# Peptides against a protein of PDB entry 4CIC: the designs that were tried, part 139

Target 1, 148 residues: chain A of PDB entry 4CIC
Amino acid sequence: KVSTKGHYGVQAMFDLAQHFGEGPVSLKSIAERQGLSEPYLEQLIAVLRKAGLVKSVRGAQGGYILAREPRDIKVGDIIRVLEGPIAPVESVSQDDPEHSLKFDFSVTKSVWEKVKKSIEEVLDSITLADMLKDAEEAQMAQGYMYYI
Target 2, 147 residues: chain B of PDB entry 4CIC
Amino acid sequence: KVSTKGHYGVQAMFDLAQHFGEGPVSLKSIAERQGLSEPYLEQLIAVLRKAGLVKSVRGAQGGYILAREPRDIKVGDIIRVLEGPIAPVESVSQDDPEHSLKFDFSVTKSVWEKVKKSIEEVLDSITLADMLKDAEEAQMAQGYMYY

## One batch from the design tools (peptide; made by RFdiffusion4, then SolubleMPNN)

Design b2_p22_6_s3 (from b2_p22_6, 16 letters changed)
Fold by OpenDDE base, seed 1:
Structure b2_p22_6_s3 (fold): chain B 148 residues (1-148), chain C 147 residues (1-147), chain A 22 residues (1-22)
Amino acid sequence: as target 1 above (148 residues)
Amino acid sequence: as target 2 above (147 residues)
Amino acid sequence: SLSSLLEELKEKEKGKSAFTLA
C-alpha cells in the first residue's frame, strides 16, 4: 500500500511533468488541479525540492518546475524520497516489544524481500514520461468514443 | 511493508506446515517457536480457521492443523484472509478527510494497480511447500559450512 | 485486507519507508 504521502507526491510530480517546459507552476494551481490542500502540498514540495527533484523559481511568475526531464524521474525515485527505502516488513521491535519478532525467521524474511524487489522493479520501470504518454493515450481514446 | 498481522500470520501458517502430517499442534507450542504472544496468535488462528486454512482438533492432544496441504496454500491466500484484498493505495478518504483525494486521477491509479498486480503475482507464486523447501535448503547449506 | 495491511504499513513506515504491503 502506497502511503497518502507517496500517492500525492506522485500526483504533484505528474502535474509538474504536464507543465514541463511551460515555466514555473504555482503551488496553488497544482493544489487546485490535483485536489490537494496547499499546506500539505507545501510539505511535499519541500521534501521533493531538498531531494533535487523539484526546483523553486522566484518572482511574480514564480513557482516550481521539475529539476530533471520527465524521462529522468522514475516513480521509484519519488517514492524513495518521500517515504524512504521500500521496506517489506516493519521492524516489529519498535512498535510492540511484547510482540517483537524474537526470531529472525529467515524464510519469512525472504518472502518479504521478494515482494520488496518486485515493487522496486515496477516503480523503477515507470517514469513521469511514461505517465505523460499514458495520459495522452487515455485522452485520445476518450475523444474517439465521443465521435462514434 | 507487510503488516505485523500478515507477517505473524505467515509465520504461524509456516509453523503448521512444518508439522503437517504429525498431528495437531498446540497454540502454546507455535507461540513459543515463533516468538508470538499466545493471545495474539489466538486471534490470528481464529481468522485463519474461519477462512478454512486451519482446522481445530479437540481433546487432550488437541490443537491446530493445516486444513489443506502446504502446496495448496499460497502466501497470497494467507495475506488475503488476514488483511483482505491487496490494495496499492490507502483509500485516502478514511484517514485524513482534509487530505482526501478529490480527484480519481486515472494515470496515478494505474501506477498503483501495476504495483498491486506485481505484489499479488509474487505472493500467489509462493506456497507453504515452497517455504518448506527453502527452509530445508537453508538448513542443509548451514550444515555443510560447519563441516 | 491487504489494503489495511498496506495502510498499517504506510502509517508505520511514514516515519521510515515508502512501500508498505498491507
Scores: peptide ipSAE 0.096, ipTM 0.743, DockQ to the pose 0.138; fails the geometry check
Fold by OpenDDE base, seed 4:
Structure b2_p22_6_s3 (fold): chain B 148 residues (1-148), chain C 147 residues (1-147), chain A 22 residues (1-22)
Amino acid sequence: as target 1 above (148 residues)
Amino acid sequence: as target 2 above (147 residues)
Amino acid sequence: SLSSLLEELKEKEKGKSAFTLA
């Protein structure tokens, strides 16, 4: 599962992508459009900014912008920043030291590595530009359904 | 991430696959080999049994066996039984009712659906028989590295 | 649900910086 953090982070980044080239967007406006709490969004944006995916713009029209073009930001980049490396299996090693998986079963590990790789490939195949295109296509499809 | 439950469930099923055709395996022996607590394994096996992936054998040599051949059990089948449907995104709807994602952003949902599909395809492409083969190949490779 | 498992995995990995796609 993508965590709530990853999900909302992608939503916030997508909102910034929709406004790319229009200037800085306030956190309040993003929060309102995306149905996010402003404090939660501030935390997400802080992480994204530190990772260089978002820029802060100061001034009366201050806010946030994408640090790169939507085509240069993969969903995988956002997820890696917010959630860290995609791990297929929880490292069982933390909670029960006595039942540390003695047998890091190489075979079970390989299954999870295949899952990880597949997820990474999917997330790295989708850019914010792809998401913008999909949104435009969906809006066009809805617009045509109103005319029929 | 596959949960600890999914991970250990696949390990337990793989242990049963390694002993497939040798008769019933005790939960104790599986627990010892897989480094699992017996009570935890009992819970996993109960779910797997209810789903028809494992059979209980009664008697002096009682225990558990795979209900089907290793080739007929996908990793995806095990995960679906133990963890339910593969969901790429947590349903945000449970924890903060006020911030229910009003906009189920069709676009963000589609991203997660693509991820889900990819995970399902991978997990459904791997059988316990494939895992057995991979284990044999790994053992052979290790045996050759010692020479 | 796999979703809840992924969150549990993520919370356990919060100590380890790894993204848990359950």
Scores: peptide ipSAE 0.069, ipTM 0.743, DockQ to the pose 0.144; fails the geometry check
Fold by OpenDDE base, seed 5:
Structure b2_p22_6_s3 (fold): chain B 148 residues (1-148), chain C 147 residues (1-147), chain A 22 residues (1-22)
Amino acid sequence: as target 1 above (148 residues)
Amino acid sequence: as target 2 above (147 residues)
Amino acid sequence: SLSSLLEELKEKEKGKSAFTLA
């Protein structure tokens, strides 16, 4: 499950992608468009900025921009920055090493590693540019339904 | 992330698969082998039993068995029973329908749906029989490293 | 972590039977 942080982080990054090339976007404007709390968005943006996915622009028209082109930012990059490595299962602390049959643990671990890999592959296959394209296609499809 | 419930549920079901054909297994024995709390395991087994993945056997040698052969139980089946449908993202309540650009929501949703589908495909591709086979192969590989 | 996220999502969805993959 993607956390609220990852979900809203992808939304905020997608908003910045939609405005890529238009100049800096204020946190307030992102918050309003995405239905996010501005204070929460500030925390997300701070992390994304530190990771080099977002840049802050100073001045009267200050705000935030993507630090890279939408095609160069994967959804997986955003999720890794906000949430860390994709872990399908919480690392149950190896509290009792003595009684856990090492074998059972290894097989179950392999299942979760396969899940992890699959999630990573999916998230790394989707860029912000892909999302922008999907958005355009969806808008065109809706436009055609109103004209029929 | 698979919940603790899903993780331990798969472990418990795998334990039952390892003992498939040997008769009923006590919850105590599963808990000991898998490093699980017995009370927690009781809750898991109750759900799995209700879903028809596990059967209770009564008597002096009472306990639990798989209700189906290991080959007929997917990891995905276990997870669905214990956790419900695989959802990659929490449904954020549509609290403010007015200002959320409908478009942004649809695209982000599609990303999460792709993730969901991928997880389902992986979990549905793995049976308890596959896990048993992987376990045997791992044991053989370890045995050969000592020679 | 994705796992924490999935758990958080699961807690919110505990009202709805949804798999929380962490």
Scores: peptide ipSAE 0.067, ipTM 0.738, DockQ to the pose 0.191; fails the geometry check
Fold by OpenDDE base, seed 2:
Structure b2_p22_6_s3 (fold): chain B 148 residues (1-148), chain C 147 residues (1-147), chain A 22 residues (1-22)
Amino acid sequence: as target 1 above (148 residues)
Amino acid sequence: as target 2 above (147 residues)
Amino acid sequence: SLSSLLEELKEKEKGKSAFTLA
């Protein structure tokens, strides 16, 4: 499961991708379009900015832009920035020291590593440009469904 | 991320797979070998039993066995039983009705569906028999590293 | 972290038995 943070982060980045080349987008406008609270979006954008995925533009027409072209931003990049490394299994909270029998079940670990790798491969295979294309195709398909 | 429940469920099922054909295994013995609390394991096993992945055997040598051969139990089956359907994204908690703008972002949904599908494919490609084989190979490799 | 994502997914799925992929 992708966290709410990752989910909304991808949505926000996708919104910025849709407006790429049109100049800076205000957080308010992104929040309104994406159904996000502005304060929550500020937190997401701050992290994304620090990671160099987003740039802030100052001035009367200030706001945020993608720091790179949509084709140069993978969904995996966004997720890694917002959530850190993709871990397939929750680290057993060390809170119960007694059951800390680190059964290094190498085999179960291997299963989860395979899952992790698969997730990473998928997320790294999808760019914001791919998402833009998919959106265009979906809009075209909807347009055709209204004509049928 | 696989939940702790899913993780330990797979461990418990793997333990049962390692003892498959040897008769019923006590929850206590599984708990000890897997570093799990017995009460926690009871909850996991109850769910797995209800789903027909595990059978309870009654008697002096009672306990639990796999209900099917290890090759007929996918990791995906275990996970689906314990955690339900693999959802790539948490449903936004409906708690804030005002922000419930279900932006049905079909595109973002598609991304998460691709992730889901990929995970399902991986988990459905791994059986308990595959895990047993991997364990044997790992033990052999460790044995060779000691020589 | 992907781990936190999976946990968050897990917590939301506690209401619905949904597989939490962090």
Scores: peptide ipSAE 0.079, ipTM 0.744, DockQ to the pose 0.196; fails the geometry check

Design b2_p22_6_s4 (from b2_p22_6, 14 letters changed)
Fold by OpenDDE base, seed 1:
Structure b2_p22_6_s4 (fold): chain B 148 residues (1-148), chain C 147 residues (1-147), chain A 22 residues (1-22)
Amino acid sequence: as target 1 above (148 residues)
Amino acid sequence: as target 2 above (147 residues)
Amino acid sequence: SLLSLLLELEKEEEGKSALELA
């Protein structure tokens, strides 16, 4: 499950990746480019900073930078920080005590574990550097279509 | 992430698969074995029936049966019926109108499309027959540990 | 949709976390 939180977190991290090496980027500029509210982005960035994926730079030209190179940040790392462990099914057991028959139906659990593993493998196979490359390729493809 | 609806739907379908060929199973018996409320199960079964995955049998020994053999029902088929198309990220645009800036960031969308495809491939690779086999293997393994 | 499913499960996790914190 990628929440809105995970989705916007990846967008914000990708924006920082696009500006990597150019110096600190303001939250306002990220929010404007990514269509995010600044308060919501502040919450995301706080979590990402605490996890060591983002650094804060102080001063008049202050803002945020990636704490690591784009190639060293997986999409899976971002999602784990924002959403925790990629779990396919919440344990149904807590909310409805009457339905708390934890039929730990081992077979059904195994299906969801396979789904989880597949999601983790995909997200861990994609870095911010891969996303930057894909964006560049997409821009080049659009540019060539206008010259025909 | 699979909803409670998808999870319980797969459990109910698996229960019907375990009884395939034995005749119709009552909703009450499925609910009891799977730890589901009967009213909730009725809603799930209604959707599954409409999609042609389950058949209703009328009479004193009435109930439900799988509409197809367990080998011909993928977990992906059950999930698509209950939850619709397997999409990794809802278009953020619907719920918070203020955040409705559909930045269709093409690259971020492509990441989620890859995740979607991976989930679909996994769920379409597992049938109810595969689940029955896995259950049998697990029971055999437990039986051998007690001896 | 699977995404609604993913969002619903996050809401359920956030709801459970809120219930565990309450």
Scores: peptide ipSAE 0.153, ipTM 0.776, DockQ to the pose 0.062; fails the geometry check
Fold by OpenDDE base, seed 5:
Order: structure tokens, then sequence, then C-alpha cells
Structure b2_p22_6_s4 (fold): chain B 148 residues (1-148), chain C 147 residues (1-147), chain A 22 residues (1-22)
């Protein structure tokens, strides 16, 4: 499950990818385009900046840019930064010492590890450049439907 | 994301699979073995029963059994029953009509759909019988390390 | 965590369903 944070983080990063090479983008403009609250976006951008996925540019035309090319940023990189490690199940460490029969169900854990690995593989297979390409293809397909 | 409900549901179903053919298992015994609260397990079992994955047996040796053989129950079936459809992202329909530039980011949606599909494929590839086999193999491997 | 993420999404869907039912 991708949290709202991961979802909006990917949207914000995708917005920055769409403007890659055009210079710094203001948080306000991203917020407006992506339907995000500016304060929420500030928090996301702060985390993404600290992780080195985004750079802040100072000046009159200040704002944010991708720190790397869209092809060098995986969706998995964004999610790991915002959400931490992709874990399908939170280990509820029941600190209850007495009934600490940690049925460390190695088997159930292995199921969730397989799910985790599968999610990681999918998210690591998609770059912001792939998303840009998919957006262009979708726009072309829509354009063709209006001309028919 | 598998909720606590999904996680514990799979554990409870796996416990029932381990006892498949031995007769009805009490909720108390499942709760004790799996480290679950009995009231929470009752809620899980009620949902699983309604979905036809578990059967209740009445009598002095009453309890619950799997409604199907372990090979006929996928982990995905359990998760769908407990969690509903495996959706990686909730579509926040912001009902704000004016700024309804639904950037229906078909692209971002497609990413999450790919994740969903991948999760479904994994969970549908694993049966309770597969889990039983994996448990047996793990026990054998531990037994061989002590020799 | 991915699990927390899934739980948040479920809460948002439940919240939306509750808002649609309200």
Amino acid sequence: as target 1 above (148 residues)
Amino acid sequence: as target 2 above (147 residues)
Amino acid sequence: SLLSLLLELEKEEEGKSALELA
C-alpha cells in the first residue's frame, strides 16, 4: 500500500520531471497543478531534498528541481525515501513478554517477503522518464481520438 | 499493504491448515498458538466463515475447520476476503469542483495498478498447501543443522 | 512502512465511503 505521502510524493516528483530542464519550479505551482496543499508539499519536498532527489535553487526565480535526470530516479527510490523500506507487514512486536511465543512464523514472514520483493521489483522497474513517456503516449492517443 | 487484519487472517488460516483433517479447532487454541487476542480472532473468523473459507462445527468438539483443502485456498483469497480488493493507492477524489483539474494522472494510476497486479499475482501463487510444505522443509532443515 | 501505507489508504477509502454515505 502506498500512503498518501508516497502517492503525492510521486506526483510532485513527476511534476518536477515534466519541468526538468525548464529551471526551478515553485512549490506553489506544483501544489496548484497537483491539487496538493502547499504546506503538505513543503514537508514532502523537505524530505526529498534531504535525500538528494530534489535541489533547492535560490534567487528571484527560485524553487525546486530534480537533483538527477528523470531516467536516474526510480519510483522505488521516491517511495523508499518517503515511506522507508517497503515492508508489507509491520512486525507488531507485541512486547508482551509472557505470551512471547513469537511464533516467528517463518512461513508467513516468507509470504510477506515475497510480496515485498515483488513490489520493490515493480517500483524499481519504473523511472520518472518511463512515466514521462507514458504520459506522452497517452496524450497522443487522446489527440488521435479527437481527430477521428 | 497487508493490514494487521490480513496478516493475522493468514496466520489463523495457516493454523487451521496445519490441523486440517484433525477435526475442529477451537478459537482459543488458535489464539494461543498464533499469539492473537481471542476477540480479534472471532471477528476474523466471522468474516472468513461468511466468505466460505472456514466452516463452524457444532458440538462438544466444536470449533472451526477450513471449508476447502489447503491446496484450494490461495493467500490472495484470504487477503481479498479480509481486506477487499488489493489496491495500492486510495484514489483521493478531491470533490473540490472548481480546481477539479482532475489531473487524473493516468500515469500515476498506472504505476499503482502495476503494483496491484504484481501483489495479486504473488498472493494468488501461494496456497495454504504451499505454506505447509515450506513449514515442513524449514523444520527438516533445522533438524539437520543439529546433527 | 508499506503496511502503514496500505492502512492509510484503507482509512482514506473508508473515510471517503463514510463521506459518500454522509
Scores: peptide ipSAE 0.155, ipTM 0.780, DockQ to the pose 0.065; fails the geometry check
Fold by OpenDDE base, seed 2:
Structure b2_p22_6_s4 (fold): chain B 148 residues (1-148), chain C 147 residues (1-147), chain A 22 residues (1-22)
Amino acid sequence: as target 1 above (148 residues)
Amino acid sequence: as target 2 above (147 residues)
Amino acid sequence: SLLSLLLELEKEEEGKSALELA
């Protein structure tokens, strides 16, 4: 599951990527554009900043910028920062402690590890630069659909 | 995230695959082997039965069997039955209805669709027969580590 | 959703790892 945190974190990072090179972006402006609450975005940005994906700029034109170029930030990097390690399987909730026979079903674990690996590979194959390019292509395609 | 339902559903189906051709398996025996509560397993099996992945057998030696051969049941089939469509992003919980600006961020959606597709491809590439084979190989490898 | 499921499993594994580290 990409949590709401992961989803909105990618959106926020993508917004920062769209404004990369234009200077610092305010949290308010990101929140408005992305349809996020400012307090929620503040929490996300705090985590992303601590992880070194985002930098805060102080001053009258203060705000946030990407700490690296969009091409140097993978979606996987964002997700790992926000969600932690990409694990596919929730461990069983503690409700029934007695029948916690840790059947280390190695085979079922292997299935989920394959899923995990596949997710990681996909997320690590997509950069913010790739997302920017896809957005440009989509805008161009929409522009062409209005001319047809 | 594979839910507990998906995880245990795959375990239960795998247990049935291990006993495929041996006749009906009781829910109790599956629950004991897989470390599941019988009531929880009953719920899973009910869904799997309704989806036609499992058959119930009545009688003194009653229980459950796979409805198809292990090779004809993908992990993806099990997950789709238990979890529904493999969707990567849950729609934002309804808590703040006002700021539900459905920013149809087509690009972010595309990322999650790629993830979804990748998961589906992986899960559809693995059958219960593949899992059986992997289990046999793992048992053989453990056997060789003891020698 | 499968993705919700995967993330919940991760949190529980992190929870177990945190419990094993605690």
Scores: peptide ipSAE 0.161, ipTM 0.784, DockQ to the pose 0.048; fails the geometry check
Fold by OpenDDE base, seed 4:
Structure b2_p22_6_s4 (fold): chain B 148 residues (1-148), chain C 147 residues (1-147), chain A 22 residues (1-22)
Amino acid sequence: as target 1 above (148 residues)
Amino acid sequence: as target 2 above (147 residues)
Amino acid sequence: SLLSLLLELEKEEEGKSALELA
């Protein structure tokens, strides 16, 4: 599952990818462009920094940069950092303590494991560089629609 | 991710699949086998019945049956009924009304659409009959580990 | 929505983790 945290985390990382090579970006500027609250973005960036996906740059032009090239950061890497391992459906058995026969129905678990694996494969197939390319293609397509 | 509702809904449908051809199953018996509260199961079954995945049988041996053969019910069908369409990432814009620049970032949306499509493909590739087969294979494997 | 589905499971997992920690 991609939470709101995962969604905004990918947006913030994509913003940093768009500015990759231009130097440090302030949290304020990211927040403004991505429509995020600065405090929320600070929390996301703190996690991403701790995971080594983002670097903090100090000084008058201080801010944040990607720690690696956009091609070396998968969407899956961002999601795993922010949301943890895409946990299999944890045994729903916790909420009803009495009759929770933890029938870890191995079969139902296997269905969710297949779903999980498929999500991981998709997220690991997409880099920030792929997202940049898709954005450029979309902008080009919009630019051509204005000329028609 | 599948909600608790989707998870338990698939379990309840799988229980009905295991008893397919044996006649109507009581909600009580499903609840007992699946570790579900009967009231919760009633809600799930009501939705599944309305969607035409389950049939109610009346009488002394009344209960519920699958409305179709296990091979004709995909896990995706169950999930779509219980959880609605696997909607793409609804614009998270609802929770922070002020600064929600609905930058429907077309690019981030496309990522989630790819994820959605992949989930749908997986769930639509698995039938209740496939689950029955997997259960039989797992039981056979467990039986062989005890020898 | 898939995201709402994703959020519900996270809330359920967080709720369960909170219940296990309580």
Scores: peptide ipSAE 0.156, ipTM 0.779, DockQ to the pose 0.064; fails the geometry check

